# Designs tried in a protein design run: peptides against a protein of PDB entry 3B8E. Part 37

Target 1, 230 residues: chain A of PDB entry 3B8E
Amino acid sequence: PFLIFIIANIPLPLGTVTILCIDLGTDMVPAISLAYEQAESDIMKRQPRNPKTDKLVNEQLISMAYGQIGMIQALGGFFTYFVILAENGFLPIHLLGLRVNWDDRWINDVEDSYGQQWTYEQRKIVEFTCHTPFFVTIVVVQWADLVICKTRRNSVFQQGMKNKILIFGLFEETALAAFLSYCPGMGVALRMYPLKPTWWFCAFPYSLLIFVYDEVRKLIIRRRPGGWVE

## One batch from the design tools (peptide; aimed at target 1 E87 D112)

Design b1_p20_5_s1 (made by RFdiffusion4, then SolubleMPNN; from b1_p20_5, 9 letters changed)
Fold by OpenDDE base, seed 2:
Structure b1_p20_5_s1 (fold): chain B 230 residues (1-230), chain A 20 residues (1-20)
Amino acid sequence: as target 1 above (230 residues)
Amino acid sequence: LEELKKEREKRRELLEELLK
């Protein structure tokens, strides 16, 4: 998020402190919970053909999976960010290069995509209104990502939700998201203004899409073992 | 100008709804 903010010169989608809260508070507990997930039945039945090479391949696959989760979370957050700004009159193309004028307190006539002028105070309200839904979107996407990462080949419906630590992690993430979103003072401390409860559902279509995509991917892997999709 | 004012008011209402 911060890199895109610098490169694209868009209004800041998520504050640095909030990013740290995600990395340390939201991502860490679920990541630890995945270490206690039950081994996939088909993985355990495969004897390592070569322990050295197979370990390296598995470590690469795990690293790619964690990297992919982070990218999917960022994409989900940016989706919500662009939806909120578009609903407020700022189309994604118009946001490119707008940061300099956006952050200038002396410019009170920044035009949106429809020619409406925005004061500095109004712009900052919209910006800080994006921070909370961005964070919530990451949590909602993490629900799907954590569930799909339980197994590589088996469906979630086949493996089930047997890991109590993972289930607890999902509740902890949700509780943290609710705390940061609705606790008094979070708007001042973290630049996270409270959001309407309906915004929790903004990421659900995206989360569902990822879930369905992964289930289809796993179905293909089961039907065509050793394919390029694996 | 009247359409812009109406759109501005709608966006303000939307912002207020987002903050509730």
Scores: peptide ipSAE 0.017, ipTM 0.496, DockQ to the pose 0.239
OpenDDE base, seeds 1, 3, 4, 5: peptide ipSAE 0.017, 0.021, 0.012, 0.017; ipTM 0.493, 0.474, 0.391, 0.486; seed 3 fails the geometry check

Design b1_p20_5_s2 (made by RFdiffusion4, then SolubleMPNN; from b1_p20_5, 11 letters changed)
Fold by OpenDDE base, seed 5:
Structure b1_p20_5_s2 (fold): chain B 230 residues (1-230), chain A 20 residues (1-20)
Amino acid sequence: as target 1 above (230 residues)
Amino acid sequence: LEELKKKLEERKKLLEELLK
């Protein structure tokens, strides 16, 4: 998100507090839960043919797959961000280069795409309103990530949802997201303004996309062992 | 566009109330 912020010079889509909450709150418990996931039926059976080269290649492919998933997460967050700003009069093209005037507290007449003027305070509320749904989008997409990451090759339908710690992790991150989004005072304390509950569903298509993508990937790996998709 | 402008104006008023 910061790279797009710097390159496009758009209003900040994700605050520092939300990033910290993701890194410390929503990622740790799920990561621990994956450590207790049942080993895949084939992981212990399939020794690498060459322990040095095949292990390294596999680690690179896994890293690349997670990189792709992370890109889809970011796209989901940005989609939600642009939709909210568009609903408040700022079309995506109008946001390009707007950051300088947006952050200037002395400019109280920043025009939206419809010629309406926004005070510094008004546009900061809109900015902080975008932080919440971006965070929520990441959490909802992380549901899919956690579910798919419990296996490398086997389908989620084959492995099942037996890990109670994973289920607890999903609950914890969701509860944290709800707390940060709707607890009174979070707008002042954390710059996270409340969001309509309907915005939680905005991330679901991206969560489903990640799930389908990974299931297709795993299916290809099962049908063609040793392919570049592994 | 006029309906969108009206909705935006209503939202601006709500934001002003939240800032008081």
Scores: peptide ipSAE 0.019, ipTM 0.498, DockQ to the pose 0.326
OpenDDE base, seeds 1, 2, 3, 4: peptide ipSAE 0.017, 0.000, 0.000, 0.007; ipTM 0.397, 0.154, 0.176, 0.333

Design b1_p20_5_s3 (made by RFdiffusion4, then SolubleMPNN; from b1_p20_5, 9 letters changed)
Fold by OpenDDE base, seed 3:
Structure b1_p20_5_s3 (fold): chain B 230 residues (1-230), chain A 20 residues (1-20)
Amino acid sequence: as target 1 above (230 residues)
Amino acid sequence: LEELKKRLEERRKLLEELLE
């Protein structure tokens, strides 16, 4: 998100503090939970054929898969960002290069896509209004990401939700998202303005997409063991 | 477009209230 902010010169979609909350708050407990996930029964039974070459290929494929999931996650966040700004009169194409004028406190007549003028304060409020939904979108997508990371080959339906630490991680990140979204003073302290409850559901299609993508991937791995999808 | 303008105006009012 921050890289896109710099490269595209768009208004900041996700604040630095919010990024830190994701990294330290929402990702840490889930990551720990995965460390305690019981090894798949099938992984333990497979002797490594060639531990040097097969591990490298497998690590690359895993890295690519996580990279793809991360891209889908980012797309979900940006979708929410663009929807909110569009609802406030800023079409996506108009946001490109707008950052310089957007962040200039001395320019109080920045025009939106409809010729409406926006003061600096108004622009900052709408920017901060984007931060919370973006964050929540990331959390909701992380639900799917965390669940799919439980298994490498087996379907989540086969492995089940036996890891209590993972379940705790899901509740923790959800509780943190709710706290940051609705606690008084978060708008001032974290530049995260209150979120309408309906925005929680905007991320669900992306979570479902990630879930379906991973289940299909795992299904392919099961049907074609040793394929490029592993 | 008219619906979008209406939503924009409603949000602007909300923003003004938040700035007070």
Scores: peptide ipSAE 0.019, ipTM 0.552, DockQ to the pose 0.333
OpenDDE base, seeds 1, 2, 4, 5: peptide ipSAE 0.017, 0.016, 0.015, 0.018; ipTM 0.447, 0.470, 0.355, 0.501; seeds 1, 2 fail the geometry check

Design b1_p20_5_s4 (made by RFdiffusion4, then SolubleMPNN; from b1_p20_5, 13 letters changed)
Fold by OpenDDE base, seed 3:
Structure b1_p20_5_s4 (fold): chain B 230 residues (1-230), chain A 20 residues (1-20)
Amino acid sequence: as target 1 above (230 residues)
Amino acid sequence: LKELEELRKKRLEELKKLLE
């Protein structure tokens, strides 16, 4: 998000502090939960045919899969960002290069896509209105990510939700998202303005997409063991 | 434009109230 902010010169979609909250609050406990997840019985039983080459291939495939999931996650966040800005009069194409004027306190007549003039204060309110739902979108997408990362080959329906630490991680990130979204003062402290409850559901299609993607991937792995999809 | 402006104004007012 921050890189795209710099490269595309768009209004800041997600604050640096919120990124830190994701890294420290929403990703840490889930990562720990995955470390305690019991390896699939099939993973432990399969001796590597060639420990050096097969391990490298598997690591590359895992990295690629996580990279793809991360891209879908980012797309979900940006979708929410663009929807909010579009609902407030800023079409996506108009946001490109707008940052310089957007962040200038002395320019109080920045025009939206419809010719409406926006004061600096109004622009910053809209920007900070985007931060919260972007963050929440990431959290909701992470639900799916955590659930799918529990297994490499088996479906979530086969493995089940037995890891208590994973469940705890899901509750923690959800509670943090709720706290940051609705606690008074978060708009001033973290530049995260309150979120309408309906925006929580905007991320669900992306969570479902990740879930379906991974289930299909796992299905392919089960049907074609040792394929490039692992 | 008027509808958008009204929607914007309403949202800004709601946000201000939530921040108070």
Scores: peptide ipSAE 0.018, ipTM 0.479, DockQ to the pose 0.334
OpenDDE base, seeds 1, 2, 4, 5: peptide ipSAE 0.014, 0.016, 0.014, 0.014; ipTM 0.432, 0.422, 0.386, 0.426; seed 1 fails the geometry check

Design b1_p20_6 (made by RFdiffusion4)
Pose (drawn by RFdiffusion4):
Structure b1_p20_6 (pose): chain A 230 residues (1-230), chain P 20 residues (1-20)
Amino acid sequence: as target 1 above (230 residues)
Amino acid sequence: SPFPHSLTDEIKKYYEELEE
């Protein structure tokens, strides 16, 4: 968000006070939950994990979580950003502009008068909104993530999908997300009421591709055991 | 001020609820 927020002055899609509410507020219990996820093979069958080579965090990880999924998620919430403006004043070719606030009304876009009314408001499309829909979209993509990372080499199919904890927290997350998105009051120091029917399902198209993606690779990693690029 | 012409009815209703 902030990166693009610089390359093309297209209004702050994700908020700072909004970031400190996902890793430190949303994905919390899920990260914990992952821990309760059980085995994946005869573990006591493998040589001790060397310490100099086989690390914990590495390319294998970063590449597959920063340069792969981290991207597909990115579009999803970034896509929702537009719809959150589109069905309000969509600038898929427009937008790209500094939105000052000492001016009040004097400007707008796409047949409008947004000002002191729609200036305190001009932002109510990302503050109370956009940030929110983006926020939720992130959660929404975090579902399939918190299931494609549930396993490391087995299809969630021929593999337990019985992480009682995770499941009841995958909801305890997705729910909080709503309560944090409709919380009548603190919504001030936060975001706002989205259109439940759709101001949610926006990233939904994406969460899928995620689950669908890595699910193949795992099955790809298999059918070709020694594996290649995968 | 009048409502901008780009706004959908749903948005208008939402904004009116906020103004109330």

Design b1_p20_6_s1 (made by RFdiffusion4, then SolubleMPNN; from b1_p20_6, 9 letters changed)
Fold by OpenDDE base, seed 2:
Structure b1_p20_6_s1 (fold): chain B 230 residues (1-230), chain A 20 residues (1-20)
Amino acid sequence: as target 1 above (230 residues)
Amino acid sequence: EPYPKSLTEETKKRLEELLK
């Protein structure tokens, strides 16, 4: 998120402190939950293909999966960010290069994509209103990611959620999201303005999409073992 | 333009809807 902010010169989608909270608070709990996940995955049930290369392949697969999860989270966050800004008159293309004027408190006539002028205060309200749902979106996406990481082949409906640690992790992550979103002072401390509870649903279409995609992927893997989709 | 193009009432309402 920060790199895209710098490269594209868009309004800041997520504060650095909030990123740290995600890394240390949000990502840690899921990681612990996954570490204690029962050996229910198809990967763990597989016989070693080659004693010399199998370990390397598994490590590579785990690393790729972890990296992919992070990318999906970022994409989800940006999705929500662009939705909110677009609904408020700032189309994604218009945001490119807008940062300089956006962050200038002396410019009170920044135009949106439809010619409406925004004061600095109005812009910052919108910006900081984007920070909260960006974080919330990551949490909602992580719900799906935790579930899909349980197996590479089996459907979520087949595997279920048997791990109590995973359930606890999901609960703690959600509680943290609620705390950071609604606790007094978070707007000042983390630049996270309070968000209407209804905006929690903004991430759901995206989360559902990746969930469905993964289920389809798993279905294909079951029907076509050894395919490129693995 | 001689006058600033202020936010429409609809846009203001949308902003309020984003906030708690």
Scores: peptide ipSAE 0.063, ipTM 0.662, DockQ to the pose 0.153
OpenDDE base, seeds 1, 3, 4, 5: peptide ipSAE 0.026, 0.027, 0.023, 0.033; ipTM 0.653, 0.536, 0.594, 0.681

Design b1_p20_6_s2 (made by RFdiffusion4, then SolubleMPNN; from b1_p20_6, 10 letters changed)
Fold by OpenDDE base, seed 1:
Structure b1_p20_6_s2 (fold): chain B 230 residues (1-230), chain A 20 residues (1-20)
Amino acid sequence: as target 1 above (230 residues)
Amino acid sequence: EPYPKSLSEEVKKLLEELLK
C-alpha cells in the first residue's frame, strides 16, 4: 500500500497508525500461529531427510504465500479506497499525482472529477474516512485467508489449536476494527473515522473473489503439478 | 440532486454527533 502511495502520488489510503495496528495486531497473530505451526510441525514431522532443503522450500513457500496474501489484501484495501473516493467525486485517474495538492493546507479549491471544489478539511475527512474501511477490508480478507488455509490442510486436529489461535486473532482483529470504527474519539486520536455498517459488506465481494481465485489456483496446481504457480 | 451526499458529509455529521 505504501509503495503505491509513493509511486502513484495518491492521497494516503492507510494511515501510519492503521499500518501499525495491522503490523502489531493482524500480522503478529499469524506470525505467532506460524511459529507454533513450525514448532508443532518440527515436533510432528520426522527430521526432514534434508533439513536444509526442506526448510528452504518451506520458507520459500511460506514467503510466497505471505507475499501473495499481502498483495491480495492490498488490492482489497485499494479497491475499497477507490470506491470511497469515487463515491465522493474522485475518480481513480484523477487521484494520480493529486497528493501534493491534496496535502497542501493552503489549497482549498482542489477540484474533484466533477468540478466540485474541496477544502483541505473536507479532503482530510475523506482521506481519514478511507483508513477505517481499508483496515476493515484487511480483516475481512483475512477471514477469507483463514478459510483458504483451512481448506488446504487435511488434518483437522492440527488445525484445531492453530485454528483457535487464528480464530482468536480474527476475533481480536474484528473487535479492534469495531472499536476503531465506532469508539468515540478514535477519529481524532487515530484518524480513523467511523463507518456505516454497509461498508463492511463492500469487502465481502472481494473476499469471495479471493476465495474463487484461490480455489482456481488450487485446481490449476492439482491439474498441473510442478507449474510456476507453486 | 446530482451529487449523492458525499460520505464525507455523513461522516462529518456523525463526528459532530459523536463530539457533542
Scores: peptide ipSAE 0.023, ipTM 0.452, DockQ to the pose 0.215
OpenDDE base, seeds 2, 3, 4, 5: peptide ipSAE 0.017, 0.015, 0.018, 0.012; ipTM 0.515, 0.479, 0.430, 0.461; seeds 3, 4, 5 fail the geometry check

Design b1_p20_6_s3 (made by RFdiffusion4, then SolubleMPNN; from b1_p20_6, 13 letters changed)
Fold by OpenDDE base, seed 1:
Structure b1_p20_6_s3 (fold): chain B 230 residues (1-230), chain A 20 residues (1-20)
Amino acid sequence: as target 1 above (230 residues)
Amino acid sequence: EPYPKSLSPEAIERLKKLLE
């Protein structure tokens, strides 16, 4: 998400706090999971046959899977971002290169796609309005990872975290999303405005997309073992 | 034009409540 923000020079779709929350949820939980998996592997005396090669393969597979899933998660978040901005007069094409003027507090006449002028405060309100739905979209999309992990439970390549740790992580993310969305004062403190329950359902198509993506990926892997898609 | 040249106070309030 941050890379697209830099490359396209669009208004920031996620606040720093929201990014931090995602980082804690999406990166910390895997790190803990890997630590537990390593500890369990040590307990189970399953020495990898070739510890150097098998570790490298697993790290590569995990890195690629997280990279790919992360891109789809970002696409889901950006969809909600573009929808919200479009509903408020900013079409996606108009957002390209707009960041400089968008973030300038002294420019109070930034025009949207329909010629309506926006003050700095107004622009920041609509920008911050994107934060909560974007975050919630990511959380809901991550629920698909739980399904993927369950379907791979018996797979030799267990891509993903242990179910217990993953469930705990998803619970923490969901609880955090609920807290940020519905706790009074979060709009002022963290620029996380309250979210209608319907917005949670809007993210479900993206969870389905992740599921379809994983099924397609599995199909490709079955047809082309050892491919880059693993 | 679908929108006026300037945001109305009502539009601002709608923005604040967009997700509520």
Scores: peptide ipSAE 0.128, ipTM 0.744, DockQ to the pose 0.156
OpenDDE base, seeds 2, 3, 4, 5: peptide ipSAE 0.032, 0.020, 0.111, 0.028; ipTM 0.704, 0.575, 0.740, 0.662; seed 3 fails the geometry check

Design b1_p20_6_s4 (made by RFdiffusion4, then SolubleMPNN; from b1_p20_6, 10 letters changed)
Fold by OpenDDE base, seed 4:
Formats: sequence, structure tokens, C-alpha cells
Structure b1_p20_6_s4 (fold): chain B 230 residues (1-230), chain A 20 residues (1-20)
Amino acid sequence: as target 1 above (230 residues)
Amino acid sequence: EPYPKSLSEETKKRLEELLA
């Protein structure tokens, strides 16, 4: 999120403290859960064909998987970010290059996509309102991503939810999201303003699409072993 | 424009709803 903020010069979608909460509070348990997953066709527990050469390859594959998860999370977060701003008059194309004027407290007439002029205070309310839903979206996307990453080949319906650590991680992330979203003082302390319950569901269509796509991919892999999509 | 364009009442209401 921060890299896109710099490159595209858009309003900051996620605060530094929130990023730290993701890294320290939500990523550790899921990573551990994946390591201890007891799936029949687990990615990390696949038997090496050649122990001398395949160890490094497996480590690279794991690294790529985590990198992909991070990209999917970012995309989900930005989806929510753009939805919120669009509903408040700022279309995605209009946000490009807007940061300089957006962050200037002396400019109180920043125009949105419809010609409405926003004061600094109004802009900051909208900006900080994006932080909490962005974080919640990351959690919701992680629900899907962690489940589908248990194995590269088996369907979620076939593999099931056998890892108690994974389940614990999902609940921990959800509890943290609820705490940061609704605990008094979080808006002042972390600039994570409260959000209406409807925003919890904003990421669900995205998560569902990813889930469906992954299930279809896995189905193809099972029907055509050794395919390029594996 | 001769004067600043204020936010519509609908937009103001949406801002309040975001925080509700």
C-alpha cells in the first residue's frame, strides 16, 4: 500500500500503525498455521523427489506463495479503498496525483470527480475512514487465502478444516479486527475510525471470486496433472 | 467558479454514515 501511495501519489490508504498491526498481529499466526497444516496434499509437506536438490526449490516455492498472498491482500485492500472513495465522490482516476493537494491543510477546496469541494477536515475524515475497512478487508481476504493455500491440488471441500492452529489464527485475526474497529479510542490513538457493520462484507465478493478461481484451478490440476497452472 | 462548491447534503449524510 505504501509503495502505491508513493508511485501513484494517491491519498494514503493505510496508516503506518495499521501496517504494523497487520505484520505483527495477523501474519505470524497464519504463517505458523500453514507450517503445521496436516493436509494430505499439503504444499509444504510434499515429499521431496531428490532431498539434495529439491529442498531449495521447495523453499523458493513457499516464498513465492507468501509473496502471492501479499499481493492478493493488497489488491483486496485497494478494492475496498477505491469503493469507499468512489462512494464519496472520488473516482479512482481522479485520485492519481491528488496526494499533494490532499495533504495540504491550507487547501480547503479540493474538488472531487463531481466538482464538490472538500475541506481538509472532510478529506481527512474520509481518508482515516478507509484505514479500518482496509484492515478488515485484509483479515477477510486472509480467511480465504489461508484456506486455499493449505494445498495446491485438493479442494477445500475435500481437505476440510483439520488444522486447529489455522482456526485459532482466523479467530485471533477477527478478534483483533473487531477490537481495532470498535474499541473506544482507536480512532484517536490509531486513526482507525469506527465503521458500520456493512463494511465487513465489502471484501466478501472479492474473497469469493478468489476462492472460486482457486477451486477451478485446483479442479483443472486434478484433471490434468502437471499443467502449467500448478 | 465565483465561489466554492460546498458538499451536497447527500454527501454530508454519507460522511456521517461512514462513522456510524
Scores: peptide ipSAE 0.150, ipTM 0.728, DockQ to the pose 0.155
OpenDDE base, seeds 1, 2, 3, 5: peptide ipSAE 0.036, 0.109, 0.023, 0.147; ipTM 0.639, 0.718, 0.634, 0.733

Design b1_p20_7 (made by RFdiffusion4; failed a check: the pose's geometry)
Pose (drawn by RFdiffusion4):
Structure b1_p20_7 (pose): chain A 230 residues (1-230), chain P 20 residues (1-20)
Amino acid sequence: as target 1 above (230 residues)
Amino acid sequence: EREELEEEREELEEEREEEE
C-alpha cells in the first residue's frame, strides 16, 4: 500500500494504526494454532537435519511467501480498495492525487462536491472505510493461507484437517475482525461499519486462488517427486 | 448523473445512520 502510495499518490489504502492489528492482533491465534498441527510422515526416519544447510527460513520459504502468495493476497486487498471507492466515487482511471485538508471542499472528482462535509468525509472512505475493507480482505485471504500453510506437502484432502485449535481460532480471528469492524466506539481510533453483504466478500474471490494455487504445487511436487522448479 | 450521485450519497448516509 505505502509503496504504491508513493508511485501514484492513490490514497493510503492500508493504515499504519491498521497494520498493528493483523500480525499483532489478527493472525495471532492462527500462528499459534499452526503449532498444534500434527505430523506429516515417519519423521524418525530421516537423518538429523544438518544445521549449516537445511535452515528454517530461506528462499524456499521467502520466495513462496513473499514473492508468491504475498502478492496474490496483495491484489485481493488492493482490489477491494477500489470497490470500496468505486461504489462511492470510483477513480479506476482517476484518483491519483494529493488529498489536502486545509482547503476544505474546494476540489473533488467524478461529479461531486466533497468538502468540509465530504472532507471530514472525503477520507471517511478509507479511514472508516477502505482501510477497513482492506483490513477485512487481508483477514479473508488469511484463511486459505492458514490452510495452505497448514500442510507442507500433502493435500488438505489426504491429510488431516482436524486441527481443532486452528479451526476454532480461524473463526476467533474472522470474528474478531468483524467486532473490530463494527465495534461501536473504538471505531473512532479505528475503522468503520462496512456493508456486510459485500464490503467483505471482495477479497473472497482471491482467497480461493490462493488455496487453489499452492494446492496444485503440492500435488505437483508429488507427481514429480524429485521435482523440478517446484 | 449528479442527482443520482447525490441520491446514492443520501442512501448511504441513511444506511449509516440506521446502523448507528

Design b1_p20_7_s1 (made by RFdiffusion4, then SolubleMPNN; from b1_p20_7, 8 letters changed; failed a check: the pose's geometry)
Amino acid sequence: KREELEEKRKKLEELLKELE

Design b1_p20_7_s2 (made by RFdiffusion4, then SolubleMPNN; from b1_p20_7, 10 letters changed)
Fold by OpenDDE base, seed 3:
Structure b1_p20_7_s2 (fold): chain B 230 residues (1-230), chain A 20 residues (1-20)
Amino acid sequence: as target 1 above (230 residues)
Amino acid sequence: KREELEKKKKELEKLLEELK
């Protein structure tokens, strides 16, 4: 998000503090849950034929899969961002290069896509209105990520949600999202304005997309063991 | 769309007042 903010010169989609909250609050427990997750019996039972090459290939494939999921996650967040800004009169194409004027306190007549003028204060409210939904979108997408990361090969339907740490992680990130979204003062402290409950559901299609993607990936792996999709 | 944007602007202004 921050890189795109710099490169595209768009209004800041997610604050740095909220990114830190994701890293510390939502990503850490999942990482722990994965570390304690017993490797699928198949991973432990297969002696690596060549421990150096097979491990490297598996690590690369894992990294690529996580990279792809991360890209879908980011796309979900940006989709939410663009929807909110479009609802407030700023079409995506108009946001490109707008940051310089957007962040200038002395420019109080920044035009939206419909020719409406926005004061600095109004623009900053719109920006901060995007932060909470963006964050929540990431959290909701992470639900799917956490669930799919539980298994390497088996479907979630086959293994079930037996990992208590994973379940705890899901509750923790959800509770954090609810706290940041609805606790009084978060708008001032974190520049995260209160979220309408409907925005929680806007992320569900992306969570479903990630879930379907991973299930299809796992299905391919099961049908073609040793393929490049592992 | 302009009316909707004006309504959104008013909602945002109200939100700003609540945050001050």
Scores: peptide ipSAE 0.068, ipTM 0.703, DockQ to the pose 0.330
OpenDDE base, seeds 1, 2, 4, 5: peptide ipSAE 0.066, 0.059, 0.064, 0.039; ipTM 0.682, 0.696, 0.684, 0.650

Design b1_p20_7_s3 (made by RFdiffusion4, then SolubleMPNN; from b1_p20_7, 9 letters changed; failed a check: the pose's geometry)
Amino acid sequence: KRKELEEKREKLEKLLEEAL

Design b1_p20_7_s4 (made by RFdiffusion4, then SolubleMPNN; from b1_p20_7, 11 letters changed; failed a check: the pose's geometry)
Amino acid sequence: KRKELEEKRERERKLLEELL

Design b1_p20_8 (made by RFdiffusion4)
Pose (drawn by RFdiffusion4):
Structure b1_p20_8 (pose): chain A 230 residues (1-230), chain P 20 residues (1-20)
Amino acid sequence: as target 1 above (230 residues)
Amino acid sequence: TLVEERLEELKEEQEEEEEE
């Protein structure tokens, strides 16, 4: 968000006070939950994990979580950003502009008068909104993530999907997300009431591609055991 | 369709506020 927020002055899609509410507020219990996820093979069958080579965090990880999924998620919430403006004052070709606040009304876009009314409001489309829908979209993509990372080499199919903890937390996350999105009050220091019918399902189209994606690779990693690029 | 309807509603609201 902030990166693009610089390349093309298209208003702060994700908020800072909004970031400190996902890793430190949303994905919390899920990260924990992952720990309770059980085995994946006869573990006591493998040589001790060497310490110099086989690390914990590495390219194999970063490339598959920063340069792969981390992107597909990015679009999703970024896509929702537009819909959150689109059904209000879409600028899929417009937007791209510094939105000052000492002016008050004097400008707008796409047949409007947004000002002191829609200036305190011109932002109510990202503050109380956009940030929110983007926020929820992130959570929404975090579902399939918290299931494609549930396993490291087995289809969630021929593999237990019985992580009682994760499941009851995958909801204890998705729910909090709503309570944090409709919380009557603290919504001030936070975001606002989205349109439940759709101001949610926006990233939904994406969460899928995620689950669909890595699911193949795992099955790809298999059919070809020694594996290639995968 | 929905976007057009919502823009029309916003225009009407803005016109009413300008008239007031």

Design b1_p20_8_s1 (made by RFdiffusion4, then SolubleMPNN; from b1_p20_8, 10 letters changed)
Fold by OpenDDE base, seed 5:
Structure b1_p20_8_s1 (fold): chain B 230 residues (1-230), chain A 20 residues (1-20)
Amino acid sequence: as target 1 above (230 residues)
Amino acid sequence: ELVEKRLKEKREKEKEELEK
């Protein structure tokens, strides 16, 4: 998301607090899950048929799967960002290159896609309005990861501990998202404005996309055991 | 409308903080 922000010169889609919450939520749960999967593999004393190649292949496959899921999560967040800005008069094409004028405190006549002029204060309110929904979108998309883990028939028995950690992580992220979204004073203290209930639904198509993607992946693995997608 | 509402709420809170 930061690379797109720099390249496209769009208004900041993510706040510092939301970034920290994303990093703690999206990176810690996969890292813990990988650490436990390694620990469980060591506890089970199953000598992998080839200890060097089979561990490396599994780590690469898990890393690639999480990387792909992370990209879909980022796309979901950006979709929510563009929807909110479009609802406030800023179409995606108009946002390209707008950052310089957007962030200038002395420019109070920035025009939207419909010719409406926006003051600096108004622009910052709509910018900060995007931060919380972006984070919430990521959290809702991460719920699909929990469903994916439950539907892995061959890995569900091995993922019992992984599922508990994932459920705990998702609960913590959801509780944090609810706290940041609805706690009184968060709009002033952290510039995290309350989320409209309708914006929670922006994430659902992307959660469904992740679910479909993983089911298709599982179907391919089942039909072609030993393929590159394994 | 949402921006105007939030601007109003922000200004009201800033007034309450100045009166404290």
Scores: peptide ipSAE 0.146, ipTM 0.733, DockQ to the pose 0.056
OpenDDE base, seeds 1, 2, 3, 4: peptide ipSAE 0.138, 0.039, 0.084, 0.079; ipTM 0.719, 0.649, 0.695, 0.682

